Peptides against a protein of PDB entry 2N1D. Designs and how they scored, part 126

Target 1, 169 residues: chain A of PDB entry 2N1D
Amino acid sequence: EVKVKIPEELKPWLVDDWDLITRQKQLFYLPAKKNVDSILEDYANYKKSRGNTDNKEYAVNEVVAGIKEYFNVMLGTQLLYKFERPQYAEILADHPDAPMSQVYGAPHLLRLFVRIGAMLAYTPLDEKSLALLLNYLHDFLKYLAKNSATLFSASDYEVAPPEYHRKAV

## One batch from the design tools (peptide; made by RFdiffusion4, then SolubleMPNN)

Design b1_p24_6_s4 (from b1_p24_6, 9 letters changed)
Fold by OpenDDE base, seed 5:
Structure b1_p24_6_s4 (fold): chain B 169 residues (1-169), chain A 24 residues (1-24)
Amino acid sequence: as target 1 above (169 residues)
Amino acid sequence: SEYEELIKTWRELLKKLKEELEKL
């Protein structure tokens, strides 16, 4: 199976995220203060500012586009904990035409990378193509780790109200 | 299915990505 390594700096956050939602019955603030679209845009700009103005710039854009597409397709069915389902349903009702990359933020984006390895296993890629993709995915994850202080915070969650609990059971 | 469409999109994306990187 394809292995996407999560930076050690971000592994504790995955546990905290799970704990906040599943055990503490909290919900991530939606719409996110910094959504997936903006995070990906910042990453692309970051890469460009570091001297990557040649054809490598276009490669970064493709990676960003791919991550966005995967996120938008996978969020509703693969990336949510059971407790988050009512919130997602409300988002769909309020914003039926909005891609989830404009609604959700860094925590849910990080969850994608926990799953992406298995997804890539179903794509017949040659060794070279896979290596190239993995390099960029890992590079993006390093970027998330560098900016983790601003992207991942328990203060972006709140305790779900009693009326929500009735819907979540 | 939605997942199948995702795979198709990703394959095309990877093709483009590979082509761009090979130009370097």
Scores: peptide ipSAE 0.087, ipTM 0.700, DockQ to the pose 0.076
Fold by OpenDDE base, seed 2:
Formats: structure tokens, C-alpha cells, sequence
Structure b1_p24_6_s4 (fold): chain B 169 residues (1-169), chain A 24 residues (1-24)
């Protein structure tokens, strides 16, 4: 297994996110005010504005593209708590052709990085290449931590209506 | 499966990333 270190600043949020949904029976408001696409775009622009070389810019773009694709594939099957399944089904019905990166936001994106280490273990990369990739992933996580005040908030959640509880098991 | 598709896609993207990173 490849270890992807989550910044200490964000670890408490993972617990809060779980608590809001599992214990407090709340749902993240969808569509997200700040979706995954927007977060990744902001990150890419942030990196580009810092005077990176062309090669570094392309590398950032590939990292962003990889994160986006990884998120879009994994969200529905791997990143949702059971309580969130009915909400996801409604989103799919209403927006069948929309990528989930346009619907979901930072909390679900962060959950991806809890699982990404296992996925990287199945990718044949040499140690040097893996280290470079991890550096970029950690750099992105650092960006999330830096902007955590705006990206992660309990106010983005709301109590699920009573009729929703019947759908969720 | 979706999981298999993820691995396939991720490997492809990482290949491209590797090529760019090697230029640094």
C-alpha cells in the first residue's frame, strides 16, 4: 500500500463529515456551491500563477485530470456513506450525463484521498515516479488545507427530511 | 466493472503524468 498523508488540519474534518451524515443524519447540499471541478481549476490556476515552467504546468494539469477522473469513477461506488445513497440516486436521475465532479464538493473530494493510496499500489510506477506523483498529491492536499475555512463547513450540510430516512438504510 | 475502468484510466493518466514529470 502506498501511503498518502492527509494533513493534520484536515483529519478532524473527516471525522466531522462522518458525524454530520452518520450520526446527525444530515446531507451535504447538492449541487455544491463550490464543486470539485471548480476546486481543481482554482488549484491549477494557483499553481500557474506562481511562475511555473511549461513542464510543471503540464504536470499539474495531468494531476488535476487524474484526480477528476478518479473522483468521477469512485464517487458513486466507493466514497458515499449508506445514508447518502438515496441522494446520489436522485442526482443521477436528474442529471444523468453530468460528471459528479460538477455536483459534489470538497468533503467528498477529500474522502477520495483516503482511498487513493490503495489504488496507486496497483499502478506499476518506479519509486522515483511514485515519489514525484505523491509530491503533487500532497501539494494539492496542502492547498485544500490552506483553504479549508472556505471549503469545509458544517453550514454546507442540512438535516434530511423525514421522508428521506425511509429510503436510507 | 467500474473499478477495472478506474485502474485502466488512472494508469493511462499516470503514464502521461510520468512523461511530463520526467522532463523536470
Amino acid sequence: as target 1 above (169 residues)
Amino acid sequence: SEYEELIKTWRELLKKLKEELEKL
Scores: peptide ipSAE 0.086, ipTM 0.701, DockQ to the pose 0.051
Fold by OpenDDE base, seed 1:
Structure b1_p24_6_s4 (fold): chain B 169 residues (1-169), chain A 24 residues (1-24)
Amino acid sequence: as target 1 above (169 residues)
Amino acid sequence: SEYEELIKTWRELLKKLKEELEKL
């Protein structure tokens, strides 16, 4: 099994995120103030500022593009809790042409990395290629951990209105 | 180079992921 290690700094947030939505019946405010696109862009710029070669810069861009596409494919079917499904349906109705990476933010992006390990196991990869990919994924997660104070906050959630509870069976 | 291989691997992974999701 391929395991993507979540930084210890972010593990408590995953629990808080789950608790806010499932137990406290709150919703992440959408559209996100800091969406996935902007987070990935900031990461790419951060890596480029570190004095990387042209080849390394190109690789970072491809990793960012891949994470974005992976997120957009997985969000609606794999990353949402049951309580969030009515909200997602409303987003699709209001923004039918917008990729979800422009709507959702850091908490949902982090959920992606909880699932990616299992998905990697479905694709035969040579040891060297897998190690290199994991290094980039872990590097990105480290970036999220360093910026966790600004990316992850309970203040980005709000109590769902009573009428929403009727929709969330 | 290793970075070129990374790009190829990542694209292959995404293709496989989409194919698997379409089966669901």
Scores: peptide ipSAE 0.094, ipTM 0.693, DockQ to the pose 0.639
Fold by OpenDDE base, seed 4:
Structure b1_p24_6_s4 (fold): chain B 169 residues (1-169), chain A 24 residues (1-24)
Amino acid sequence: as target 1 above (169 residues)
Amino acid sequence: SEYEELIKTWRELLKKLKEELEKL
């Protein structure tokens, strides 16, 4: 298995995220105030401002595009806790054609990187290509860690209403 | 170039990901 290292600064948040939803029966407020598209755009702009070469800039754009597509494919089936399923169904009903990267935010984006390691293990990539991809993924995670104070907050969650709780159980 | 290698890697990953998800 390929190990994608989550920064130590973000590991506690994964636990808090799980606790807020699974144990405290809260939901992340949707649509997100800062959605995945916005986070990725900020990252791309940040990298471009660091004096990278043209090739580096184009590479960042591809990383952003790849993460976005990966998120949109994975969100509904792989990244949600059981308690979040009714909320997702409501989002799909109200916005059937909207990419989930425009609806969800940082916590769900972070969950993506917990799953990607397993996918990489089953992908026939040579060592050099794998290392390159991992470097960019780790670089993005480092960015999330650096901006964690503005990206991750328990105040973005709210207690689910009684009606929701009945349909979720 | 690094750019070309990254594109190739991402495309391969996404292809594999979609294939696996279709089996679920």
Scores: peptide ipSAE 0.096, ipTM 0.698, DockQ to the pose 0.596

Design b1_p24_7_s1 (from b1_p24_7, 11 letters changed)
Fold by OpenDDE base, seed 1:
Structure b1_p24_7_s1 (fold): chain B 169 residues (1-169), chain A 24 residues (1-24)
Amino acid sequence: as target 1 above (169 residues)
Amino acid sequence: SEYEELIKTWRELLEKLKKLVEEL
């Protein structure tokens, strides 16, 4: 098993996110005010502003593109709690041509990194390649941790209406 | 180069992951 280390600053948030939805029956407000696309763009710009070489800039762009694609593939089937599935169905109906990276935000993006380690176990890579990839993923997670105050907030959730509970049965 | 290795690794991973998800 390949372990992707989540920064200690973000681990409590994962618990809160789970509690808000599963126990308190709340939903993340969609479409997100700050979606996954914008978060990844901000990260890329942040890395570019630090005086990186051209090669490093291109590498960051590819990592960002990969994370985005991975998120869009995994969101609907792997990253949602059961209570969120009716909301997802409604989003698909209302935004059939929009990638989920334009709809969802930081909490769901963070869930991706909880699952990616297990997925890597089924896709064997050589040690050198795996180490390089993990370094970039951890660098991005570090960025999320540094900006956690603006990216993760319980105020982005709201109590689901009674009619939603009937759909979630 | 480090860049070339990263691109190859990442693209290969994405293709494998897509196939894995489709089979789940």
Scores: peptide ipSAE 0.083, ipTM 0.692, DockQ to the pose 0.724
Fold by OpenDDE base, seed 5:
Structure b1_p24_7_s1 (fold): chain B 169 residues (1-169), chain A 24 residues (1-24)
Amino acid sequence: as target 1 above (169 residues)
Amino acid sequence: SEYEELIKTWRELLEKLKKLVEEL
């Protein structure tokens, strides 16, 4: 079994995120003040500044690139609550060629890691590669936890207008 | 190296994922 463990510090945020959207009928403000691209770039720079070897630095870049692409592929179909779908449709209409990693932020990125474990389980992976990948994913999640005060805030959400409610199922 | 193997595996995984999503 492939399990990606979410840090305990971030679990309450997942609940708050869900509550803000589904119960309070709020939306994350888009485009994000700090988007996924920026978060991943900061992480990569953080790792490089800690004296990693060239090979490890290269590996970090590939992991970051992979997370970005994974996010861009899965965001629209796997990571959104039903209430968020009209907002996503508007984003696609206005910015059809923009990667979602440039639009969405930390909350949606965190949702990716709730799903990624199951997806990895469906793909044949050698034990060594899987272990290395999981180590990097957990390391990144630890980074998110360390920076949670700046990355996750209810103030990044706003009440959806009445016009939006008419569009939402 | 182990890092090269990781990169290979990661890329292959992403390609499979893309194909899966495209088929949905």
Scores: peptide ipSAE 0.072, ipTM 0.661, DockQ to the pose 0.529
Fold by OpenDDE base, seed 2:
Structure b1_p24_7_s1 (fold): chain B 169 residues (1-169), chain A 24 residues (1-24)
Amino acid sequence: as target 1 above (169 residues)
Amino acid sequence: SEYEELIKTWRELLEKLKKLVEEL
C-alpha cells in the first residue's frame, strides 16, 4: 500500500463531512460555489507567485492536471456516499458533458486523497517516481490545510428535501 | 477501463515530472 498522509488540520473535516451526509442527511450544495477546477487553479497561481522557475511552474501544472483527471475518473464510482447517489444522477442528467471537477468542491476533492493511496499501489511506479508524486500531493494537501477555513464549511451543506429521501435507497 | 486510463495518466505525468526535476 501507498500511504498519503492527510494533514491533521483536515482529518476532523473528514469526520464532519461524513456526519453531515450520513447522519444528518444533508447534501453539499451543487454546483459548488468554488469547484475543484477553481481550487486547483488557485493552487497553481499560488505556486507561480512564489517565484518558481519555468520548470517548477510547469511541474505544478502537470500535477494539477493529474489531480483533476484523477478526480473526474474517481468521483462517481469511489468518492460518493450512498446518500449522495441520487444527487449525482441528477447532475449527470442536467450536465452530461460537464466534468465533475466543474461541479463538485473541496470536500469531495479531499475524499480523493483518502483513496488515492490504494490506487497508486496498482501503478507500476518505482520508488523515485512514487516519492516525487507523494511530495507534490502532500504539498497540495498543505495548501488545502492553509485555506481550510474558506474551503471547508458546514454552511455549504443543506438538509435534503423529503422527496430526495424517497429516492435514496 | 477508467482505471487503466488513470494508470496511464499518472505514468505519463510522472515521466514528465521526472524529466523536469532532473533539469532543475
Scores: peptide ipSAE 0.078, ipTM 0.671, DockQ to the pose 0.049
Fold by OpenDDE base, seed 3:
Structure b1_p24_7_s1 (fold): chain B 169 residues (1-169), chain A 24 residues (1-24)
Amino acid sequence: as target 1 above (169 residues)
Amino acid sequence: SEYEELIKTWRELLEKLKKLVEEL
């Protein structure tokens, strides 16, 4: 299998995220104050500000677009804990045509990269192409790590109301 | 170029991933 390395700075957050949802029965506040679209846009702008060539800039845009689409495809079925399912259902009911990248934020985006390695195993890629893709994914993860103080916070979660617990059983 | 190859590979990957999710 292909392994996408999560920066050490972000690994503790994955544990905290899991704990907040599964053990503490909290929910990430939706819609996110800073959604996935915004995060990806900031990343793209960051890369552009570094003086990239036209080709490199174009490549970054495609990577961003790909991450966004991958997130939107995977969120509902692969990235949610059981406790989050009722919340997701409510979001779908209220905003059926909205991409989840406009609703969810950094914690769920980070979960995507935990899953992507296994998914890559199902796709035949030549070694060179895979390495290049991984480099870009790791570059993005590094960006998340650098901005982790603003992107990941337990204060973005809230205790689910009693009525929610009944739905999540 | 290397970047063009990346773009192509990434797009192909996404299509395959979409199909996998749909089958779940």
Scores: peptide ipSAE 0.069, ipTM 0.660, DockQ to the pose 0.635

Design b1_p24_7_s2 (from b1_p24_7, 10 letters changed)
Fold by OpenDDE base, seed 1:
Structure b1_p24_7_s2 (fold): chain B 169 residues (1-169), chain A 24 residues (1-24)
Amino acid sequence: as target 1 above (169 residues)
Amino acid sequence: SEYEELIKTWKELLEKLKKLVEEL
C-alpha cells in the first residue's frame, strides 16, 4: 500500500472539479492557458532557486520528468470523467502526436495524485526509495497548494455546447 | 547516494507502470 496525502487545501478543489464537469456539465477549456509542462517547469525552477546541490537538482529534474510521463500515460485511460471522453477524442483527432501534458492543466494533474498511489503499489519498491519518492511527491503537492489561487479556477471551465451533450450522454 | 538510487528506481517504476496502464 502506497499512500499519497493530498493537502487539505486542495481537497475542496477535487470536489469542485468533479461538480463542474459531472453535475454542471462543463468542460475544462483546452488547450490549457497554463499546461502541465509549464507547471512542472515552474516547480523545478522554484526548487533550484532554493539552493539545491547538484545531486538534489538532478533528482528534481528526474522527478519532474517522471510526473510528466506518468501524466501522459495515464490521462486518457485513468484520469478523465465519462463526460470528458468526447473532448479527449477531439483532441486526439486534431493533435494525435501531442503529449497531453501540453494540452491539459492543473486540475487534471491533481487528479493524477489521487490515482498514483494505487499504481505505485503494483510495483516492488524498496523502503528507502519509496520514502524519498513520496517526500518529493508531497513536496510538489505542497507547491500546488501554495499556488492554488492561480492554478485552480472555475473560470477555466465553460458550459459544453448542446451538440456535445448529445454525444456525451 | 540515495538520490542516485531514487532515480534508478523511479525509471524502473515508470517502465513497469507504462506496461500496466497499457494493459488496462
Scores: peptide ipSAE 0.099, ipTM 0.712, DockQ to the pose 0.715
Fold by OpenDDE base, seed 2:
Structure b1_p24_7_s2 (fold): chain B 169 residues (1-169), chain A 24 residues (1-24)
Amino acid sequence: as target 1 above (169 residues)
Amino acid sequence: SEYEELIKTWKELLEKLKKLVEEL
């Protein structure tokens, strides 16, 4: 499969995220204070502020659009731990037409990049296109790593109430 | 399926990106 390298700075967070939810029985607070849409927008603006040409600016927008689309498709079926499923069901019931990129935040977005490699293996991409995509994905991941202190925090999680535990059975 | 549509969309985006980069 296609390998998307996660920055070393972010690998420990994936473990912490897993621990918070599966062991400590906490949930990421939803809707996110900083949702996926805003993170992607900030990244795009960051790239634009660095003096990109019109063409490079357009390329960044397409990358952002692609990441957003993948996230919205993958979140419900591929990116959630079992303990998070009742929370997701509640979100869908309350906001059936809202894209998940407007609800979830950085931790779930990072999970996408753990899974996206396998999905890309089924995409009929030539070698050049794949290399191009990987370059942009890695660039975005570097951005996440640079801003990890503000994007990833255990304080964004909270202990699930007792009534939630019954739903998670 | 949702995955089939995703693959199609992503392919289209990548084609646009490829053309754009080639012109840079």
Scores: peptide ipSAE 0.080, ipTM 0.694, DockQ to the pose 0.075
Fold by OpenDDE base, seed 3:
Structure b1_p24_7_s2 (fold): chain B 169 residues (1-169), chain A 24 residues (1-24)
Amino acid sequence: as target 1 above (169 residues)
Amino acid sequence: SEYEELIKTWKELLEKLKKLVEEL
């Protein structure tokens, strides 16, 4: 099994995120103040500002596009806790054509990287290609860690109303 | 180039992942 290493700075957040949702029965405020699309855009711009070749810029764009699509595919079925499912259903009903990368934010994006390793096990990749991909994924994770103070906050969560609890049985 | 290989690999991976999710 391939394991994507999560920066140590972000590991406590994963625990807090889980606790906020599953134990404290809170929900991440949707739509996110800073959605996945914007986070990826900021990352791309950050990388472009530091890049010196057309190939590097192009590669960054493809990585961003891939992460975005991966997130959109995985969010509904793999990244949500049980308590969050009614919220997701409401989002789908209200915005059926909106990609989830425009709705959800950093916490859910980070959850994606917890699952990527297991998914990579099902895809035959040569060692060189896998290493290269992992390097870019880790680079992005480092970016998230550097910006963690602005991207991850418990204040982005709120206590679910009583009527929601009835739906989340 | 290395970057070209990355792009190709990433795209292929994504397609495989999509199929996998659909089967879950």
Scores: peptide ipSAE 0.079, ipTM 0.654, DockQ to the pose 0.727
Fold by OpenDDE base, seed 4:
Structure b1_p24_7_s2 (fold): chain B 169 residues (1-169), chain A 24 residues (1-24)
Amino acid sequence: as target 1 above (169 residues)
Amino acid sequence: SEYEELIKTWKELLEKLKKLVEEL
């Protein structure tokens, strides 16, 4: 099985995220103050500032585009906890044409990388291609870990109102 | 090149993932 390694610095956040939603019955505030699009843009700019070759710069752009598309495809069906589904339905109703990468933020983006390993198992990739992809995914995760203090905060969550609880049962 | 291989890998992966999600 394909293993995507989550940095140790981010593992506690995954637990906190799960706890905030599932146990404390809170919701991530939407639309995110810093959405997935902006996070990916910041990463791309960061990589470009490192003085890479033109080919590496183009590769970064494609990695960003790929992660964005993967997120938009997977968010609604694979990345949400049960308690978050009414919120997602409301977002779809209010913003039917908006990509979810413009609505959701860092916590949901991180959840993507918990799932991607299992999804890669269904794709017959050669060893070299798989290694290359994993290297870029790990590089991005390292970036998230480095900037975790600004990307992940419990203050971005809020207690769901009583009327929401009735919908989530 | 590394760039070309990356593009190929991502495109292939995304196509397969889209199909997988649509079938769920």
Scores: peptide ipSAE 0.074, ipTM 0.683, DockQ to the pose 0.639

Design b1_p24_7_s3 (from b1_p24_7, 9 letters changed)
Fold by OpenDDE base, seed 4:
Structure b1_p24_7_s3 (fold): chain B 169 residues (1-169), chain A 24 residues (1-24)
Amino acid sequence: as target 1 above (169 residues)
Amino acid sequence: SEYEELIKTWKELLEKLKELVEKE
């Protein structure tokens, strides 16, 4: 099995995220103030500013595109807690043509990397290709950890209204 | 090149992921 290592700095946030939603019955405010698209754009710009070669710059763009698509595919079925499903249904009804990377933010993006290891186990990737992918995923995770103070905050969550609780049972 | 290998890897992964989601 393939294991994607989550930085130690981000592990406590995963617990807090889970607690805010599942135990405290809060919801991440949508649409996100800083959505997944903007986070990935910032990462790409950060990498480009590091003086990489042209090939490495192109590779970063493809990593960003891949993560974005992966997120958009996986969000609705794999990344949401049970309590979040009514909210997701409302988002789909209100914004049927919008990719979820334009709606959701850093917490849900981080959840993606908790799941990707299991998904990689189903792919017939050779060792070299797998190592390359893992290197880029870990590099992105390090970026999230470095910027965690601005990307992850409990203030981005709010208490769900009573009418929402009735729909989430 | 590293770029070409990365593109190939992502395409293969995304195709597999889409298949898994569609079957659910």
Scores: peptide ipSAE 0.126, ipTM 0.717, DockQ to the pose 0.598
Fold by OpenDDE base, seed 3:
Structure b1_p24_7_s3 (fold): chain B 169 residues (1-169), chain A 24 residues (1-24)
Amino acid sequence: as target 1 above (169 residues)
Amino acid sequence: SEYEELIKTWKELLEKLKELVEKE
């Protein structure tokens, strides 16, 4: 299995995220105030500001595009807790053609990196390619950790209404 | 399959990235 290391700063958040949803029966407010698209864009701009050459800038853009695509593919089937399923269904009904990267935010994006390691184990990637990808993924996670105070907040969650509880069973 | 497309996307991405990294 491929190991994607989550920064220590973000591990407590994963627990809080799980608790907010599963135990406290809250939902992340959708659409996100800061969606995955914007987070990735900010990351790309951050990398560009660090003095990257044109080629490196292009590489960052490709990585961002890849993460976005991966998120959009995995969100609905792999990244949601059971309690979040009805919310997702509502989003799909209201916005059937919208990519989920425009709807969901940092917490769900972080969940991707919890799962991505296992998924990468099933991809036919050579060792060099895998190492390169892991380096970029870890770099992005480091960025998330640096900006965790603004990206992850319990205030972005809200108590689900009573009618939601009935359909979440 | 979305999964197959994802794998293809990553492979293509990685090839591009490798080329760029090797040039710099």
Scores: peptide ipSAE 0.084, ipTM 0.654, DockQ to the pose 0.049
Fold by OpenDDE base, seed 1:
Parts: C-alpha cells; structure tokens; sequence
Structure b1_p24_7_s3 (fold): chain B 169 residues (1-169), chain A 24 residues (1-24)
C-alpha cells in the first residue's frame, strides 16, 4: 500500500475543516485570499532560496506544476464535501474557464494529499519513481506544516446564508 | 537524472488520475 504521511501538526486541521463545513454549516470564503497557485509559488521560492543545483531547481518546478495539475483535476469530483457542491457550481457558472487552483486555498489543497495515496496504488510506478515522488510530496507537506499558522484559519470560513441551506439539502 | 525521473513519474500519475476522474 502507498501511504502519504500527513504531518501530525496538520491532522487537527483536517478535523477542524471537516467540522466547520459538515457540522457548523460554514463555507470556505471564495475566492481564497491566498490561493493554491500562490502557496505553490511560495514553496518553489522557498526551495530555490536554500541553494539548489540546476537539476534540483527544475525538479521543484515539476513538483509544483504536478501538484497544481493534480489539484485542478481532482477538486471538483474528489475533494469537496456534499455541503460544498452548490458553492462549487456557482464558481463554475461565474468562472467556467478559471483553474480551481486560482480559486481555492490551503484547506482544499491539504485534502488532496489525503487522497493521493489511494490513487498512487492504481498507478504502475516502479519503486524508485514512487520513492522519489513521495519524498517531494512529504517535503511539501512539511512546508505546509511549518507555515500552518498563516495558511489554516477558521476565520477564513463563514456561515452559509439561509438561501444556501435550501439549495444544499 | 532525478529531474527526468520525476517528470516521467508525474506524467504517468496525471494520466491515470485523469482517466479515473473521467470514468466517474
């Protein structure tokens, strides 16, 4: 089994995120004040500032590009709770051609890494390639953990209006 | 190289992910 380990610092946030939406009936404010694109850009700049060779710098760029594409493919069908479906539909109607990495933020990005392990199990990757990918994914998650205080906040959520509740049932 | 290996890995993964999402 392929398992992507979530840092212990981020596990409580996954619970809070779930609780805010499913129990408290709140929604993450969209468009995000800090979207997935900006988070990935900050990570890339962080890695480059720590002194990488040309090959390592190129590798970081590929990791960022890959995570972005993975997020954009998976968001609509795999990463949303049922209560978030109407919000997503509104976003699509207003911005049909916008990548979701420009709309959503850190909480939804973190959800991606909860799902990736199962998806990797269905992909015929050799041991060396899988190990390399996992190392980079874990490195990125470590970065999210280090910056969790600024990336994850309950204040980024708001109570859904009554009109939304009627649409979400 | 590590760079080439990573590119190959991502391409394979993304291809599979798109396939799985399209089937749902």
Amino acid sequence: as target 1 above (169 residues)
Amino acid sequence: SEYEELIKTWKELLEKLKELVEKE
Scores: peptide ipSAE 0.126, ipTM 0.724, DockQ to the pose 0.615
Fold by OpenDDE base, seed 5:
Structure b1_p24_7_s3 (fold): chain B 169 residues (1-169), chain A 24 residues (1-24)
Amino acid sequence: as target 1 above (169 residues)
Amino acid sequence: SEYEELIKTWKELLEKLKELVEKE
């Protein structure tokens, strides 16, 4: 089984995120003040500043590029709760050509890693490649955990207006 | 190399993911 372990520091946030949207009927403010692109850029810069070799730098760039593309592919169909679908539709209408990594932020990015393990099981990856990828994914998750106080906040959510509730079945 | 392996891994994963999303 391919399993991506979520740091213990971030597990409570996944619960809070779910509660804010599903139970409290709130929405993450879009466009995000700090979007996925900026988070990934900060991570890459952080890794480069740690004195990595050139090969490690290029590897980090590929990890960042891969996560970004993976997020952009998966966001609309796999990462949203039902209550968030009208908001996503509005975003697509207003910004049809914008990648979702420029619109959404840390909470939705974290949801990606809850799903990636199952998706990896569908790919014919050899053990060495899989281990390498998992190491980088866990390293990135560790970075998110270290910066969780600034990346994850309930203040980034707002109560959905009554007119939105009519759109959200 | 590690870099080449990573590129291969992402290409395989992303192609599969795109196929899955398109079928849904």
Scores: peptide ipSAE 0.121, ipTM 0.717, DockQ to the pose 0.592

